# Peptides against a protein of PDB entry 2ODG, part 64

Target 1, 89 residues: chain A of PDB entry 2ODG
Amino acid sequence: MTTSQKHRDFVAEPMGEKPVGSLAGIGEVLGKKLEERGFDKAYVVLGQFLVLKKDEDLFREWLKDTCGANAKQSRDCFGCLREWCDAFL

## One batch from the design tools (peptide; made by RFdiffusion4, then SolubleMPNN)

Design b2_p21_7_s1 (from b2_p21_7, 8 letters changed)
Fold by OpenDDE base, seed 4:
Structure b2_p21_7_s1 (fold): chain B 89 residues (1-89), chain A 21 residues (1-21)
Amino acid sequence: as target 1 above (89 residues)
Amino acid sequence: MEEEVEKAKKLGEEAVKKALA
């Protein structure tokens, strides 16, 4: 499947202090909800991704339950973190 | 799966709360 430019921009470099909204699939609405739950930086969501042992189903379910992400949003976010980890972890 | 997700959510959320305290 195809990826967005947002995805490509994120996976191309160390994430550093990038906000949670820089993750593919995370727009303004989901970003605000994640921030309200304390997930303000992309690396905090990365932490949850790693706690879930990079499991797609567990992570996407968590994201749905935490901020209301739909199937595409959770898929895009998961793919973004997976490919970032493949490159930099 | 839901139980596992809930456990992970709690762990993450508690960690965040601690960091913000």
Scores: peptide ipSAE 0.073, ipTM 0.649, DockQ to the pose 0.099
Fold by OpenDDE base, seed 2:
Structure b2_p21_7_s1 (fold): chain B 89 residues (1-89), chain A 21 residues (1-21)
Amino acid sequence: as target 1 above (89 residues)
Amino acid sequence: MEEEVEKAKKLGEEAVKKALA
């Protein structure tokens, strides 16, 4: 499967203070819902990803439950964080 | 898995709540 430019842009550099909406799969709708839950920065979602031991099923389920992400959105977001971690963690 | 998800969610979400306080 191919990745989006948004994914490539995210995984190419340290995420720093990037907003949660910078994550692949996280658009305006999901981003706002995540922000309302306190997940305003990409690194906060990264934190949850790490707490879930980088487990795909657990993370994608969490994302669905937290902001209503569909299968594609959760897959894109998971892949984005996984590849970022592979590069920088 | 659902039970595991709930426990893991609480761990992260409680930390977030504390950070927001």
Scores: peptide ipSAE 0.136, ipTM 0.703, DockQ to the pose 0.099
Fold by OpenDDE base, seed 3:
Structure b2_p21_7_s1 (fold): chain B 89 residues (1-89), chain A 21 residues (1-21)
Amino acid sequence: as target 1 above (89 residues)
Amino acid sequence: MEEEVEKAKKLGEEAVKKALA
């Protein structure tokens, strides 16, 4: 699979204070839902990703249950965080 | 898996709420 420019931009540098919406797969709708749950920054979602031991199935299911992400959105978000961690964690 | 996800959701969200308080 190919990645989006949004994905490439995110994994290329430390995420710092980037908003949750900067994550690949997280658009305006999902971003707002995540923010309502307290996940306002990308690093907060990263925290949940790490709590779930970087497990794809667990994370994608969590994301679906938390903000209604579809399969592509959860896949893109997972891949974004996984590759970011591979580069910087 | 679903039970683990639900537990993780609660744990994470509670932690976030505490951090934001």
Scores: peptide ipSAE 0.082, ipTM 0.655, DockQ to the pose 0.089
Fold by OpenDDE base, seed 5:
Structure b2_p21_7_s1 (fold): chain B 89 residues (1-89), chain A 21 residues (1-21)
Amino acid sequence: as target 1 above (89 residues)
Amino acid sequence: MEEEVEKAKKLGEEAVKKALA
């Protein structure tokens, strides 16, 4: 399947100080909820992704529980971080 | 591994919460 331009933009470069909303699958609604929980930067979510050993099921479940992400949103976000890590980690 | 991951998950979330305080 194909990826979004948002995904491609994120995985193309080091994430630096990019906001959490720059992650694929994380729109304004989810971004706000994540920010309220302290996940204001994409790298904080990356930290959680790494703490969860890059496990898809654990990460997607965490994302759902933390901000209410649906299946597509969590899939997109996971894929975004996985591919970013493959390129830069 | 899942047990260890669960502990790590809690630790990470606690750290984030602390940063918000």
Scores: peptide ipSAE 0.088, ipTM 0.650, DockQ to the pose 0.079

Design b2_p21_7_s2 (from b2_p21_7, 8 letters changed)
Fold by OpenDDE base, seed 2:
Parts: structure tokens; sequence; C-alpha cells
Structure b2_p21_7_s2 (fold): chain B 89 residues (1-89), chain A 21 residues (1-21)
């Protein structure tokens, strides 16, 4: 599958203090909803991803339930975190 | 599956709340 430039930009370097909206699949609408639930930084979502044992189905379901992400948005976000972890974790 | 998600989400929320306290 083809990745977005946003995905490539995120997985290319340590995430540091990047906002949650820097994650692939997370636009302004989903980002605001995540921030309202306390997930303001990308690394906080990474924490949830890791608590879910990096499981795709669990993470994508969580993201859908938490901010209303659709299938593409959750897939893009999962892929972004998975590939970041493969590179840096 | 949904039970696992609920447990993990609760743990995640608790961590966020603790960090903000």
Amino acid sequence: as target 1 above (89 residues)
Amino acid sequence: MKEEVERAEKLGRAAVEAAEA
C-alpha cells in the first residue's frame, strides 16, 4: 500500500513532543477529540498503542471508539505507529 | 475483545489523570 507524505515524515525521526495531529490519519477533527480525552501528544497515543500490545484490531477499535476514526483513518494511524516503533523502539 | 479494549482504555485514562494531577 502507498503511504502518505505525512506518514513518511512521522516515521522518519524521533517523535519528541509532536502533537497528536502529526500522526497519519489524525486530522484536525479527530485531533481535537483526542485532545479532549487527554491525548494531546503523539507519544500519549503511542502509550495507548503499547498498552494494547501493539495489536491492530484492538488499537483501531479503540481509536474508533475514542474519536470516531473511520477505517482508513485508523489504518493510517496504526501503520504510522507500527512503523515508527519498528524503527525506534 | 471489547473487554480488553475497555480495560486498556481505563488504564490509559487513569494514567492521563495521574499525570495531570
Scores: peptide ipSAE 0.087, ipTM 0.640, DockQ to the pose 0.104
Fold by OpenDDE base, seed 5:
Structure b2_p21_7_s2 (fold): chain B 89 residues (1-89), chain A 21 residues (1-21)
Amino acid sequence: as target 1 above (89 residues)
Amino acid sequence: MKEEVERAEKLGRAAVEAAEA
């Protein structure tokens, strides 16, 4: 499978203060819902990803339950964070 | 998994809220 340009842009550099919407799979709708739950920065979602010990099923389920992400959105977001961690963590 | 996810999320939110205070 191929990745989106958004994914490639995110995993290419340290995430710094990037907003949650910078994550692959997270658009305006999901981003706003995440922000309402306190996940305004990409690094906050990274924190949740790490607390879940990088488990795909747990993270994707969390994302679905938290902001209503569908299977593709949660997969894209998980892949984005996984690859970012592989590069920078 | 629901219980594990919920516990993890609460832990994360608590940390965020504490940082905001």
Scores: peptide ipSAE 0.092, ipTM 0.636, DockQ to the pose 0.111
Fold by OpenDDE base, seed 1:
Structure b2_p21_7_s2 (fold): chain B 89 residues (1-89), chain A 21 residues (1-21)
Amino acid sequence: as target 1 above (89 residues)
Amino acid sequence: MKEEVERAEKLGRAAVEAAEA
């Protein structure tokens, strides 16, 4: 499966203070919903990803329940965080 | 919002524990 440029841009460098909307699969709509729930930075979502022990099913279900992400959006977001962790964690 | 984050993380931990039980 191919990745987006957004994915590649995210996994290419340290996360820093990047907004939640910088995550692959997280557009303006989902980003706003996540921000309303306190997930304003990408690293906050990373925190939840790690709390869920990087489990794909649990994370994708959480993302769906939290912001209404569809299957592709949750897959893209999961893959983005997984590959970032592989590179930097 | 911080309260919601803490709640979400707590639920996340609970979900992991339930899955491992």
Scores: peptide ipSAE 0.060, ipTM 0.631, DockQ to the pose 0.099
Fold by OpenDDE base, seed 4:
Parts: C-alpha cells; structure tokens; sequence
Structure b2_p21_7_s2 (fold): chain B 89 residues (1-89), chain A 21 residues (1-21)
C-alpha cells in the first residue's frame, strides 16, 4: 500500500488543532459534512477512532455513514489515524 | 449526535494532549 504526501505530512507531527480536512482521505466535501455534524477538528475524529477501539470495520462504516466516505477515502483516513497513533500514543 | 461528538471530543482531546507531553 502506498500513501499520499497528505498522509505523510499528517503522521509526521502531533495534530494539535488541525482541521478535520487535514486527515488523509478527507477532502473539502467530506470535511464540510463532518464539520456540519460537529466533527470539525482532526482530534474529534481521532476521538471517535479511539471510541471504536481502533476497529477498522467499525470506523470505516462510521465514516461512511457520517459523511458518505467511499472505500478509498475511509481506508486512507483509517490508515492515517492508525499510523499517527502508532507514532504518538 | 451531540452525545457522540462530546464523547469523541473528550477522548480525542486527551489523546492529543498526551501526545504533546
């Protein structure tokens, strides 16, 4: 599996107050939908990732249901958060 | 939805704070 520069940039440093759109797989369209649902910062989505105990199927399903993410988008977002957690938690 | 967001925010905020420590 290959990663994007966006992914690499995100996992390279603490996320702090980065907007939800900074997550790999989350573009402007999905980001706007997530923000409308209250998931405006990357750390809020990280929180949901942790609530779901880092379960890939549960998280990707949640992301699909919440903002309409497709398979690639949810995969990229999951991988981004997984690698971030491996590096910093 | 409000409860879901609040739960996520709580855990997420704690996690990023831990990462920066």
Amino acid sequence: as target 1 above (89 residues)
Amino acid sequence: MKEEVERAEKLGRAAVEAAEA
Scores: peptide ipSAE 0.791, ipTM 0.954, DockQ to the pose 0.867

Design b2_p21_7_s3 (from b2_p21_7, 6 letters changed)
Fold by OpenDDE base, seed 1:
Structure b2_p21_7_s3 (fold): chain B 89 residues (1-89), chain A 21 residues (1-21)
Amino acid sequence: as target 1 above (89 residues)
Amino acid sequence: MEETVERSRELGEAAVRAAEA
Protein backbone atom coordinates (compact mmCIF):
# COMPACT_ATOMS: atom_id res chain seq x y z
CA MET B 1 0.00 0.00 0.00
CA THR B 2 1.11 3.54 -0.71
CA THR B 3 1.21 6.32 1.85
CA SER B 4 -0.11 9.86 1.63
CA GLN B 5 1.90 13.03 1.69
CA LYS B 6 0.27 13.75 5.04
CA HIS B 7 1.72 10.50 6.35
CA ARG B 8 5.17 11.28 4.97
CA ASP B 9 5.13 14.78 6.42
CA PHE B 10 4.23 13.45 9.85
CA VAL B 11 6.84 10.70 10.03
CA ALA B 12 9.61 12.95 8.73
CA GLU B 13 10.08 14.91 11.96
CA PRO B 14 9.39 14.85 15.71
CA MET B 15 5.72 15.58 16.27
CA GLY B 16 6.13 18.04 19.14
CA GLU B 17 2.88 19.88 19.78
CA LYS B 18 1.23 19.01 16.47
CA PRO B 19 -2.55 18.87 16.67
CA VAL B 20 -4.34 15.54 16.52
CA GLY B 21 -5.48 16.40 13.02
CA SER B 22 -1.90 16.14 11.77
CA LEU B 23 -2.10 12.35 12.01
CA ALA B 24 -2.70 10.47 8.80
CA GLY B 25 -6.27 9.23 8.63
CA ILE B 26 -7.51 11.92 11.01
CA GLY B 27 -9.41 14.63 9.17
CA GLU B 28 -11.43 17.52 10.48
CA VAL B 29 -14.43 15.43 11.52
CA LEU B 30 -12.47 12.79 13.40
CA GLY B 31 -10.11 15.39 14.81
CA LYS B 32 -12.95 17.35 16.38
CA LYS B 33 -14.39 14.22 17.94
CA LEU B 34 -11.01 13.24 19.34
CA GLU B 35 -10.50 16.73 20.73
CA GLU B 36 -13.88 16.56 22.45
CA ARG B 37 -12.69 13.37 24.14
CA GLY B 38 -9.48 15.03 25.32
CA PHE B 39 -7.20 13.80 22.54
CA ASP B 40 -6.28 17.26 21.33
CA LYS B 41 -2.65 16.68 20.36
CA ALA B 42 -1.07 13.99 18.23
CA TYR B 43 1.10 12.96 21.17
CA VAL B 44 -1.98 12.08 23.23
CA VAL B 45 -3.00 9.58 20.56
CA LEU B 46 0.61 8.41 20.46
CA GLY B 47 0.27 7.80 24.18
CA GLN B 48 -2.81 5.67 23.64
CA PHE B 49 -0.98 3.78 20.91
CA LEU B 50 1.78 3.01 23.42
CA VAL B 51 -0.65 2.18 26.23
CA LEU B 52 -2.11 -0.44 23.92
CA LYS B 53 1.43 -1.76 23.36
CA LYS B 54 1.34 -0.92 19.67
CA ASP B 55 -1.29 -3.60 19.07
CA GLU B 56 -2.91 -2.88 15.74
CA ASP B 57 -6.25 -4.53 16.37
CA LEU B 58 -6.67 -2.95 19.78
CA PHE B 59 -5.66 0.49 18.58
CA ARG B 60 -7.81 0.47 15.48
CA GLU B 61 -10.79 -0.76 17.45
CA TRP B 62 -10.21 1.94 20.04
CA LEU B 63 -10.03 4.61 17.36
CA LYS B 64 -13.22 3.33 15.76
CA ASP B 65 -15.05 3.29 19.07
CA THR B 66 -13.72 6.68 20.14
CA CYS B 67 -14.27 8.80 17.06
CA GLY B 68 -15.98 6.61 14.47
CA ALA B 69 -12.94 6.04 12.27
CA ASN B 70 -13.49 3.68 9.36
CA ALA B 71 -11.11 0.90 8.36
CA LYS B 72 -8.93 3.06 6.12
CA GLN B 73 -8.74 5.93 8.59
CA SER B 74 -7.75 3.65 11.45
CA ARG B 75 -5.22 1.85 9.26
CA ASP B 76 -3.67 5.12 8.14
CA CYS B 77 -3.48 6.45 11.68
CA PHE B 78 -1.97 3.25 13.02
CA GLY B 79 0.61 3.11 10.25
CA CYS B 80 1.52 6.74 10.79
CA LEU B 81 2.22 6.22 14.48
CA ARG B 82 4.02 2.93 13.92
CA GLU B 83 6.42 4.44 11.42
CA TRP B 84 6.93 7.53 13.55
CA CYS B 85 7.89 5.33 16.49
CA ASP B 86 10.24 3.30 14.31
CA ALA B 87 11.99 6.50 13.29
CA PHE B 88 12.18 8.33 16.62
CA LEU B 89 11.76 5.89 19.51
CA MET A 1 -12.44 7.51 29.68
CA GLU A 2 -11.00 10.46 31.56
CA GLU A 3 -8.45 8.23 33.26
CA THR A 4 -7.50 6.73 29.91
CA VAL A 5 -6.93 10.16 28.39
CA GLU A 6 -4.73 11.21 31.28
CA ARG A 7 -2.57 8.10 31.05
CA SER A 8 -2.23 8.51 27.31
CA ARG A 9 -1.26 12.16 27.67
CA GLU A 10 1.42 11.41 30.24
CA LEU A 11 2.94 8.58 28.23
CA GLY A 12 2.75 10.54 25.00
CA GLU A 13 4.43 13.56 26.52
CA ALA A 14 7.27 11.41 27.80
CA ALA A 15 7.71 9.74 24.42
CA VAL A 16 7.80 13.04 22.56
CA ARG A 17 10.37 14.44 24.98
CA ALA A 18 12.50 11.36 24.43
CA ALA A 19 12.27 11.78 20.67
CA GLU A 20 13.50 15.36 20.90
CA ALA A 21 16.61 14.43 22.92
Scores: peptide ipSAE 0.757, ipTM 0.927, DockQ to the pose 0.865
Fold by OpenDDE base, seed 2:
Structure b2_p21_7_s3 (fold): chain B 89 residues (1-89), chain A 21 residues (1-21)
Amino acid sequence: as target 1 above (89 residues)
Amino acid sequence: MEETVERSRELGEAAVRAAEA
């Protein structure tokens, strides 16, 4: 499967203080909803990804329940974090 | 939900620091 430029830009470097909206699959609408729930930075969502032991089904379900992400958005976000972790952790 | 956010933030911060080391 192919990835977006947004995905490639995110996984290419340490995320630091990047906003939650920098994650692949997270646009302005989902980003605002995540921020309202306290997930304001990409690393907070990374933390949730790790809390869930990198389980794809659990993470994608959590993202759907938390901000209303659809299947593609949750897949893109999961893949973005998985590949970032593979590169830097 | 609040407890989840706090734990996620802590783990995320630690992971990012580890990635920079």
Scores: peptide ipSAE 0.757, ipTM 0.927, DockQ to the pose 0.855
Fold by OpenDDE base, seed 3:
Structure b2_p21_7_s3 (fold): chain B 89 residues (1-89), chain A 21 residues (1-21)
Amino acid sequence: as target 1 above (89 residues)
Amino acid sequence: MEETVERSRELGEAAVRAAEA
């Protein structure tokens, strides 16, 4: 499958202190909702991804339940974090 | 799964530090 430039930009380097909105699939609306729940940085969502043992179904369900992400948004976000981890962890 | 922001933040911070090394 193809990826967005946003995805490619994110997986190209360590994420550092990048905001949660830098994650593929996370736009302004979802980002604000995540921030309200305490997920202000991309690495906090990365942490949740790791807490869930990189399980796609669990993570995507969590993202949906937490910020209302749709199927594409949750898929894009999961893929972004998976590829980032493959590259840097 | 029920999440805690604190646990996620801890793991995320550790992972990011590891990636920078």
Scores: peptide ipSAE 0.756, ipTM 0.926, DockQ to the pose 0.671
Fold by OpenDDE base, seed 5:
Structure b2_p21_7_s3 (fold): chain B 89 residues (1-89), chain A 21 residues (1-21)
Amino acid sequence: as target 1 above (89 residues)
Amino acid sequence: MEETVERSRELGEAAVRAAEA
């Protein structure tokens, strides 16, 4: 499997205050829904990823239930955060 | 979701700070 440029751009550096929409798999539609639920920054979603102990099934289910992410979107977002954590945590 | 959001925010902030250190 290959990754998107958006994924590569995100995992290349600390995320800081990047908006939630910077995450791979999170476009404008999903980003807006996440923001409405209080997940305005990428690090808030990172926090949820960590709360769920980096469990893929739990995280992807949460993302689906929270913003309506499909299988590819949730997979891309999970992979993005997993690789970011592997690089920086 | 309020409690969940704040829990995530706190943990995320801590993680990002650790990554920057």
Scores: peptide ipSAE 0.758, ipTM 0.929, DockQ to the pose 0.856

Design b2_p21_7_s4 (from b2_p21_7, 8 letters changed)
Fold by OpenDDE base, seed 1:
Structure b2_p21_7_s4 (fold): chain B 89 residues (1-89), chain A 21 residues (1-21)
Amino acid sequence: as target 1 above (89 residues)
Amino acid sequence: MKEEVEKAEELGKAAVEKAEA
């Protein structure tokens, strides 16, 4: 699958305190909704990804339910976190 | 929601610390 430059930029370097909007698939609209729910940093969404044991279906469903992400957005976000974990964890 | 966020934040912080220490 083809990835975006945003995805590549995220997975290539440490996450640190990057905002939630730095995640692939998470634009300004979804980012604001996530922030309002308390998921303001990328690492918090990473945490939820880990809470859900890296399960794609569970995570993507959660993201949809939490911020209204569509299938592409949730796929992009999931892939971004999975590949970051593969690189750094 | 607060509990959900708290758990996520806890695991996320731990993961980043492990990965980036």
Scores: peptide ipSAE 0.773, ipTM 0.953, DockQ to the pose 0.834
Fold by OpenDDE base, seed 3:
Parts: C-alpha cells; structure tokens; sequence
Structure b2_p21_7_s4 (fold): chain B 89 residues (1-89), chain A 21 residues (1-21)
C-alpha cells in the first residue's frame, strides 16, 4: 500500500507536542472529537495505542467508538502510529 | 473517560520522551 505525505511527514521525526490532527487519518472533524474526549495531542493517542498493546483490531475499534472514525481513517491512523513506533521505539 | 486519558497520557508521554533522548 502507498502512504500519504501526511503519513510520511509524521513518521519522519519524533512527534513531540504535535496536535492530534497531525496523525494520518485524523482530519479536522475527528481531531475535534478526540480533543473533546481529552486526546488533544498525538502522543496521547500514541499512549492509547500502547495501552492496547499495539493491537490493530482493538485500536481501530477504540478509535471508531471514540471519534467515529471510518475504516480507512482508523487504518491510516493505526499504520501511522505503528510505523512511528517501529522507527523510534 | 478521565481514567482512560490519564493512562494514555502516561504511556504516550514516556514514549515520546524516549524517542527524543
């Protein structure tokens, strides 16, 4: 599968304090919903990804339930975090 | 939930700090 430039930009460097909207698959709509739930930074979603033991099904289900992400959005977000972790953790 | 966010923030913050070290 090909990746977006947004994905490539995110996985290229440590995420630091980047907003949740910097994650691939997370646009303005999903970002606002995540922020309302307390997931305002990308690293908070990373944390949830780790809490769920990097399990794709669990994470994507959580993302769907939390902000209404569709299949593509949740897949893009999961892939973004997985590759970031592979590069930096 | 607050508890859910708290756990996520804890692990996430630790992870990004490790990546930047």
Amino acid sequence: as target 1 above (89 residues)
Amino acid sequence: MKEEVEKAEELGKAAVEKAEA
Scores: peptide ipSAE 0.768, ipTM 0.947, DockQ to the pose 0.913
Fold by OpenDDE base, seed 2:
Structure b2_p21_7_s4 (fold): chain B 89 residues (1-89), chain A 21 residues (1-21)
Amino acid sequence: as target 1 above (89 residues)
Amino acid sequence: MKEEVEKAEELGKAAVEKAEA
């Protein structure tokens, strides 16, 4: 599968204090829902990704349950975080 | 939930600090 430019941009640079909406698969709608739940920064979602031990099924299910992400959105977000971790951790 | 967010923030913050130090 191919990745978006948003994905590539996120993976290629430091995360820092980037907003949650910077994650691939997380648009304005999902971003606002995540922010309302307390996941306002990309690193907080990264944290949840790590809490779930980078398990794809668990993370994608969590994302769906938390903000209503569909299959593509959750896949894109998971892939974004996985590749960021592979690059920086 | 609050506790879930706190755990995520803790791990995420630590990870970014280590990765980008």
Scores: peptide ipSAE 0.783, ipTM 0.954, DockQ to the pose 0.856
Fold by OpenDDE base, seed 4:
Structure b2_p21_7_s4 (fold): chain B 89 residues (1-89), chain A 21 residues (1-21)
Amino acid sequence: as target 1 above (89 residues)
Amino acid sequence: MKEEVEKAEELGKAAVEKAEA
């Protein structure tokens, strides 16, 4: 399983105030939907990831239900946050 | 929905602040 450049760029540094669209798997379409639901920054989605205790199934299901993410998008987003947490938390 | 976002923001803010330290 390989990662995208977008993934590598995100996990390389603290996310700070990066927009939600900076997350791997989250493009412009999904990003807008997340923003409309109040998840406007990457750290808010990180928060939800932590609320769900880093559970992959729960997080990916939540992402699907919240913005319509497909299997690849939710997998990429989960992996991005998991590796970010491993590096910085 | 509001409660969900607020809870996520709380943990998210704490996490990124920890990462910056």
Scores: peptide ipSAE 0.769, ipTM 0.948, DockQ to the pose 0.875

Design b2_p21_8_s1 (from b2_p21_8, 11 letters changed)
Fold by OpenDDE base, seed 5:
Structure b2_p21_8_s1 (fold): chain B 89 residues (1-89), chain A 21 residues (1-21)
Amino acid sequence: as target 1 above (89 residues)
Amino acid sequence: SELEKIVEEARKAGEEALKKA
């Protein structure tokens, strides 16, 4: 499978203060919904990812429930955080 | 499972804290 440039850009460096919308799979619509729920920075979503023990099913279900992410969006976001963690955590 | 329950409680607690911020 191939990844997006957005994915590659995110996993390439420390995430710092990047907005939640910088995560692969998180566009303007999902980003706004996440921000409204307090998940305004990518590192806050990372925190949730880690609280969920980096479990794919749990994280993707959470993302779906929290912002309405579809299967591709949740997969892209999960993969983005997984690969970022593999590189930097 | 028990693990899923623990994770769910942690998720809820975290989200509630974020709502108060």
Scores: peptide ipSAE 0.107, ipTM 0.668, DockQ to the pose 0.086
Fold by OpenDDE base, seed 1:
Structure b2_p21_8_s1 (fold): chain B 89 residues (1-89), chain A 21 residues (1-21)
Amino acid sequence: as target 1 above (89 residues)
Amino acid sequence: SELEKIVEEARKAGEEALKKA
C-alpha cells in the first residue's frame, strides 16, 4: 500500500502547532467537526491516539464516532499518527 | 475487557476537559 503526499509531509517533521486538518485522512469536513469537539490541533488528536494506547481498532472507532470518518479516512489518520510516533516518539 | 474500561474512562475524562477549554 502507498501513502499520500499529505501523509509524507506530516510524518517527515515535528508536529508543532499543525492544525488538525494537516493529518492524513482529515479533510475540510472532518477537520471542522473535530475542531467543534475541541480537537483543533493535530497534537490533540495525537493525545487521544496515545490515551487509546495506540490501538488501531479503538482509535479508528473513536474517530468514526467523533467526526464520522469512513474506513479510509480513519485508516489514513491512524497510519499518519503511527508513523509519526515511530519517527519522533 | 478491563483494558477497554480503563481506556474508555481516560477518553471520557479527556473529552470532558476539552469542553472546558
Scores: peptide ipSAE 0.098, ipTM 0.654, DockQ to the pose 0.087
Fold by OpenDDE base, seed 4:
Structure b2_p21_8_s1 (fold): chain B 89 residues (1-89), chain A 21 residues (1-21)
Amino acid sequence: as target 1 above (89 residues)
Amino acid sequence: SELEKIVEEARKAGEEALKKA
């Protein structure tokens, strides 16, 4: 599998205050929906990822239910957070 | 399903916590 430049940009550096839309797989539509539900920063979504114990199925299902992410979007977002954690956590 | 129940509870708890913050 290949990754996007957006993915590579995100996993390359500390997350800081990056907006939720900086996550791979999260575009304008999904980002707006996540923000409306209180997930305005990437680190808030990271928190949910960690609460779900980094489980792919649980996280991807959560993302689908929360903002309507499709399979590719949830896969990209999961992979982004997993690789970020492998590098920095 | 049980998976959906787990996800829903996690979502609900998270969102409620965010509202209080």
Scores: peptide ipSAE 0.135, ipTM 0.694, DockQ to the pose 0.091
Fold by OpenDDE base, seed 2:
Structure b2_p21_8_s1 (fold): chain B 89 residues (1-89), chain A 21 residues (1-21)
Amino acid sequence: as target 1 above (89 residues)
Amino acid sequence: SELEKIVEEARKAGEEALKKA
């Protein structure tokens, strides 16, 4: 499968203070829902990803339950964080 | 399911921590 430019932009550099909406798969709708639950920065979602030990099923299910992400959105977000971690963690 | 329980507990723990931040 191919990745989006949004994915490539995110994994190319340290995430710093990037908003949660900078994550691949996280658009305006999901971003607002995540922010309402306290996940305002990409690194907060990264924290949850790491607490779930980078497990794809656990993370994608969490994302679905937390903000209503569909299969593609959760897949894109997971892949984004996985590849970022491969580069920088 | 067990998976759902694990996910829910992780979510709750995370959100509880965020409330204190």
Scores: peptide ipSAE 0.128, ipTM 0.689, DockQ to the pose 0.092

Design b2_p21_8_s2 (from b2_p21_8, 13 letters changed)
Fold by OpenDDE base, seed 2:
Structure b2_p21_8_s2 (fold): chain B 89 residues (1-89), chain A 21 residues (1-21)
Amino acid sequence: as target 1 above (89 residues)
Amino acid sequence: EELKEEVEKAKKLGEEALKKA
């Protein structure tokens, strides 16, 4: 399946201190909710992704429960982190 | 609280990952 430019931009380089909103699937609405919960940087969500051992179902469920992400948003975010990890970890 | 603990755990693993990357 195809990816967004936002996805491609994110997976192309180290994420450093990028805000959580830089993740594919995470717009301003979801980003604000994540920030309110303490997941303010992309690397914190990466950390949660790793805590959940890169399990897609667990991560997507967590994202839904944490910020209300829908199926498309959670899929995009998961794919973004998966491909970033494949490239850099 | 549990949420804060979850966040801190995530932050820790994320930071470690960035060091490796």
Scores: peptide ipSAE 0.803, ipTM 0.961, DockQ to the pose 0.826
Fold by OpenDDE base, seed 4:
Structure b2_p21_8_s2 (fold): chain B 89 residues (1-89), chain A 21 residues (1-21)
Amino acid sequence: as target 1 above (89 residues)
Amino acid sequence: EELKEEVEKAKKLGEEALKKA
């Protein structure tokens, strides 16, 4: 599968304090909803990804339930975090 | 609150991951 430039930019470097909206698949609408629920930084969503033991189905379901992400958005976000972890953890 | 606890758990694991990265 092809990836977006946003994905490539995110996985290329440590995420530090990047906002949640820097994650692939997370635009302004989803980002605001995540922030309102306390997932304001990319690393907090990374934490949830790890809490769910990097399980794709669990994470994508969580993202859908938490901010209303559609299938493509949740897939993009999952792939972004998976590849970031492969590179840096 | 359940959401608050969920966020705090995620935040903790995320912070630990960043330290390891």
Scores: peptide ipSAE 0.804, ipTM 0.962, DockQ to the pose 0.823
Fold by OpenDDE base, seed 1:
Formats: structure tokens, sequence, C-alpha cells
Structure b2_p21_8_s2 (fold): chain B 89 residues (1-89), chain A 21 residues (1-21)
């Protein structure tokens, strides 16, 4: 399975203050919805990912419920955070 | 089910905290 350049750019370096829209699978539409819910930075979504014990089904369901992410978007976002954690946590 | 319950509690706490921010 291949990844996007956006995914590779995100997992390649510390997250820092990157906006939520930097996450793979999170475009302008989903990013705006997440920001409206208080998830304005990628690290806030990371926090939710960790609270959900890195569980794929729980996280993807949460993302769908929170911002309307489809299956591909939630998969891309989950994979992005999982691989980032594997590299930096 | 115990894990799901704990996750749900944590999920709600996080979401409520963000509403106040």
Amino acid sequence: as target 1 above (89 residues)
Amino acid sequence: EELKEEVEKAKKLGEEALKKA
C-alpha cells in the first residue's frame, strides 16, 4: 500500500505546531470542521488518538463523527498518526 | 467492553475540555 507525499512529509519530522490540516486525509473541509471543534493543531488530534489507545476502529469512527471524514480520509489520517508515533514516541 | 467504557469516558472528558477552550 502506497502513501501520499503529504503523509511522508508529516511523518518525516517532529510535529511541532503543525496545523490540523497537515495531517494526511485532512483537507480544507475537514480541517475547518475540526478547528471549529477545538482541534486546531495536529497535536490535539494526536491527543485524541492516544486517548483512544491508538485503536484504529475507535479513532476512525471518532473522526467520522467529529468532522465527517470518509473511509479513505480516516484511514489516511490514522496511518499518518500511527507512523508518526512509531517514529517519534 | 471495559476498554470501550474507559475510552468513552476519556473521550468525553477531552471533548468537554475543548468546548471550554
Scores: peptide ipSAE 0.091, ipTM 0.661, DockQ to the pose 0.085
Fold by OpenDDE base, seed 5:
Structure b2_p21_8_s2 (fold): chain B 89 residues (1-89), chain A 21 residues (1-21)
Amino acid sequence: as target 1 above (89 residues)
Amino acid sequence: EELKEEVEKAKKLGEEALKKA
């Protein structure tokens, strides 16, 4: 499976204060919806990912329900956070 | 569905925490 440059850019370095839109699969539309729910930074979404015990099905369903992410968007976002955690957590 | 129930709990937990932040 191929990844985007956006994915590679995100997983390559500490997350810091990166906006939620820096996550793979999260564009401007989904980013704004997440921000409206208080998920303005990537680390806030990371927090939710960890609260869900890094479970793919739970996280992807949560993302869909929270901001309307489609299957590809939720897959990309999950993969982005999973690989970031594998590298840095 | 169990998955849906768990997701709803997770949504509430996260959003309620954010309201208090």
Scores: peptide ipSAE 0.099, ipTM 0.685, DockQ to the pose 0.091

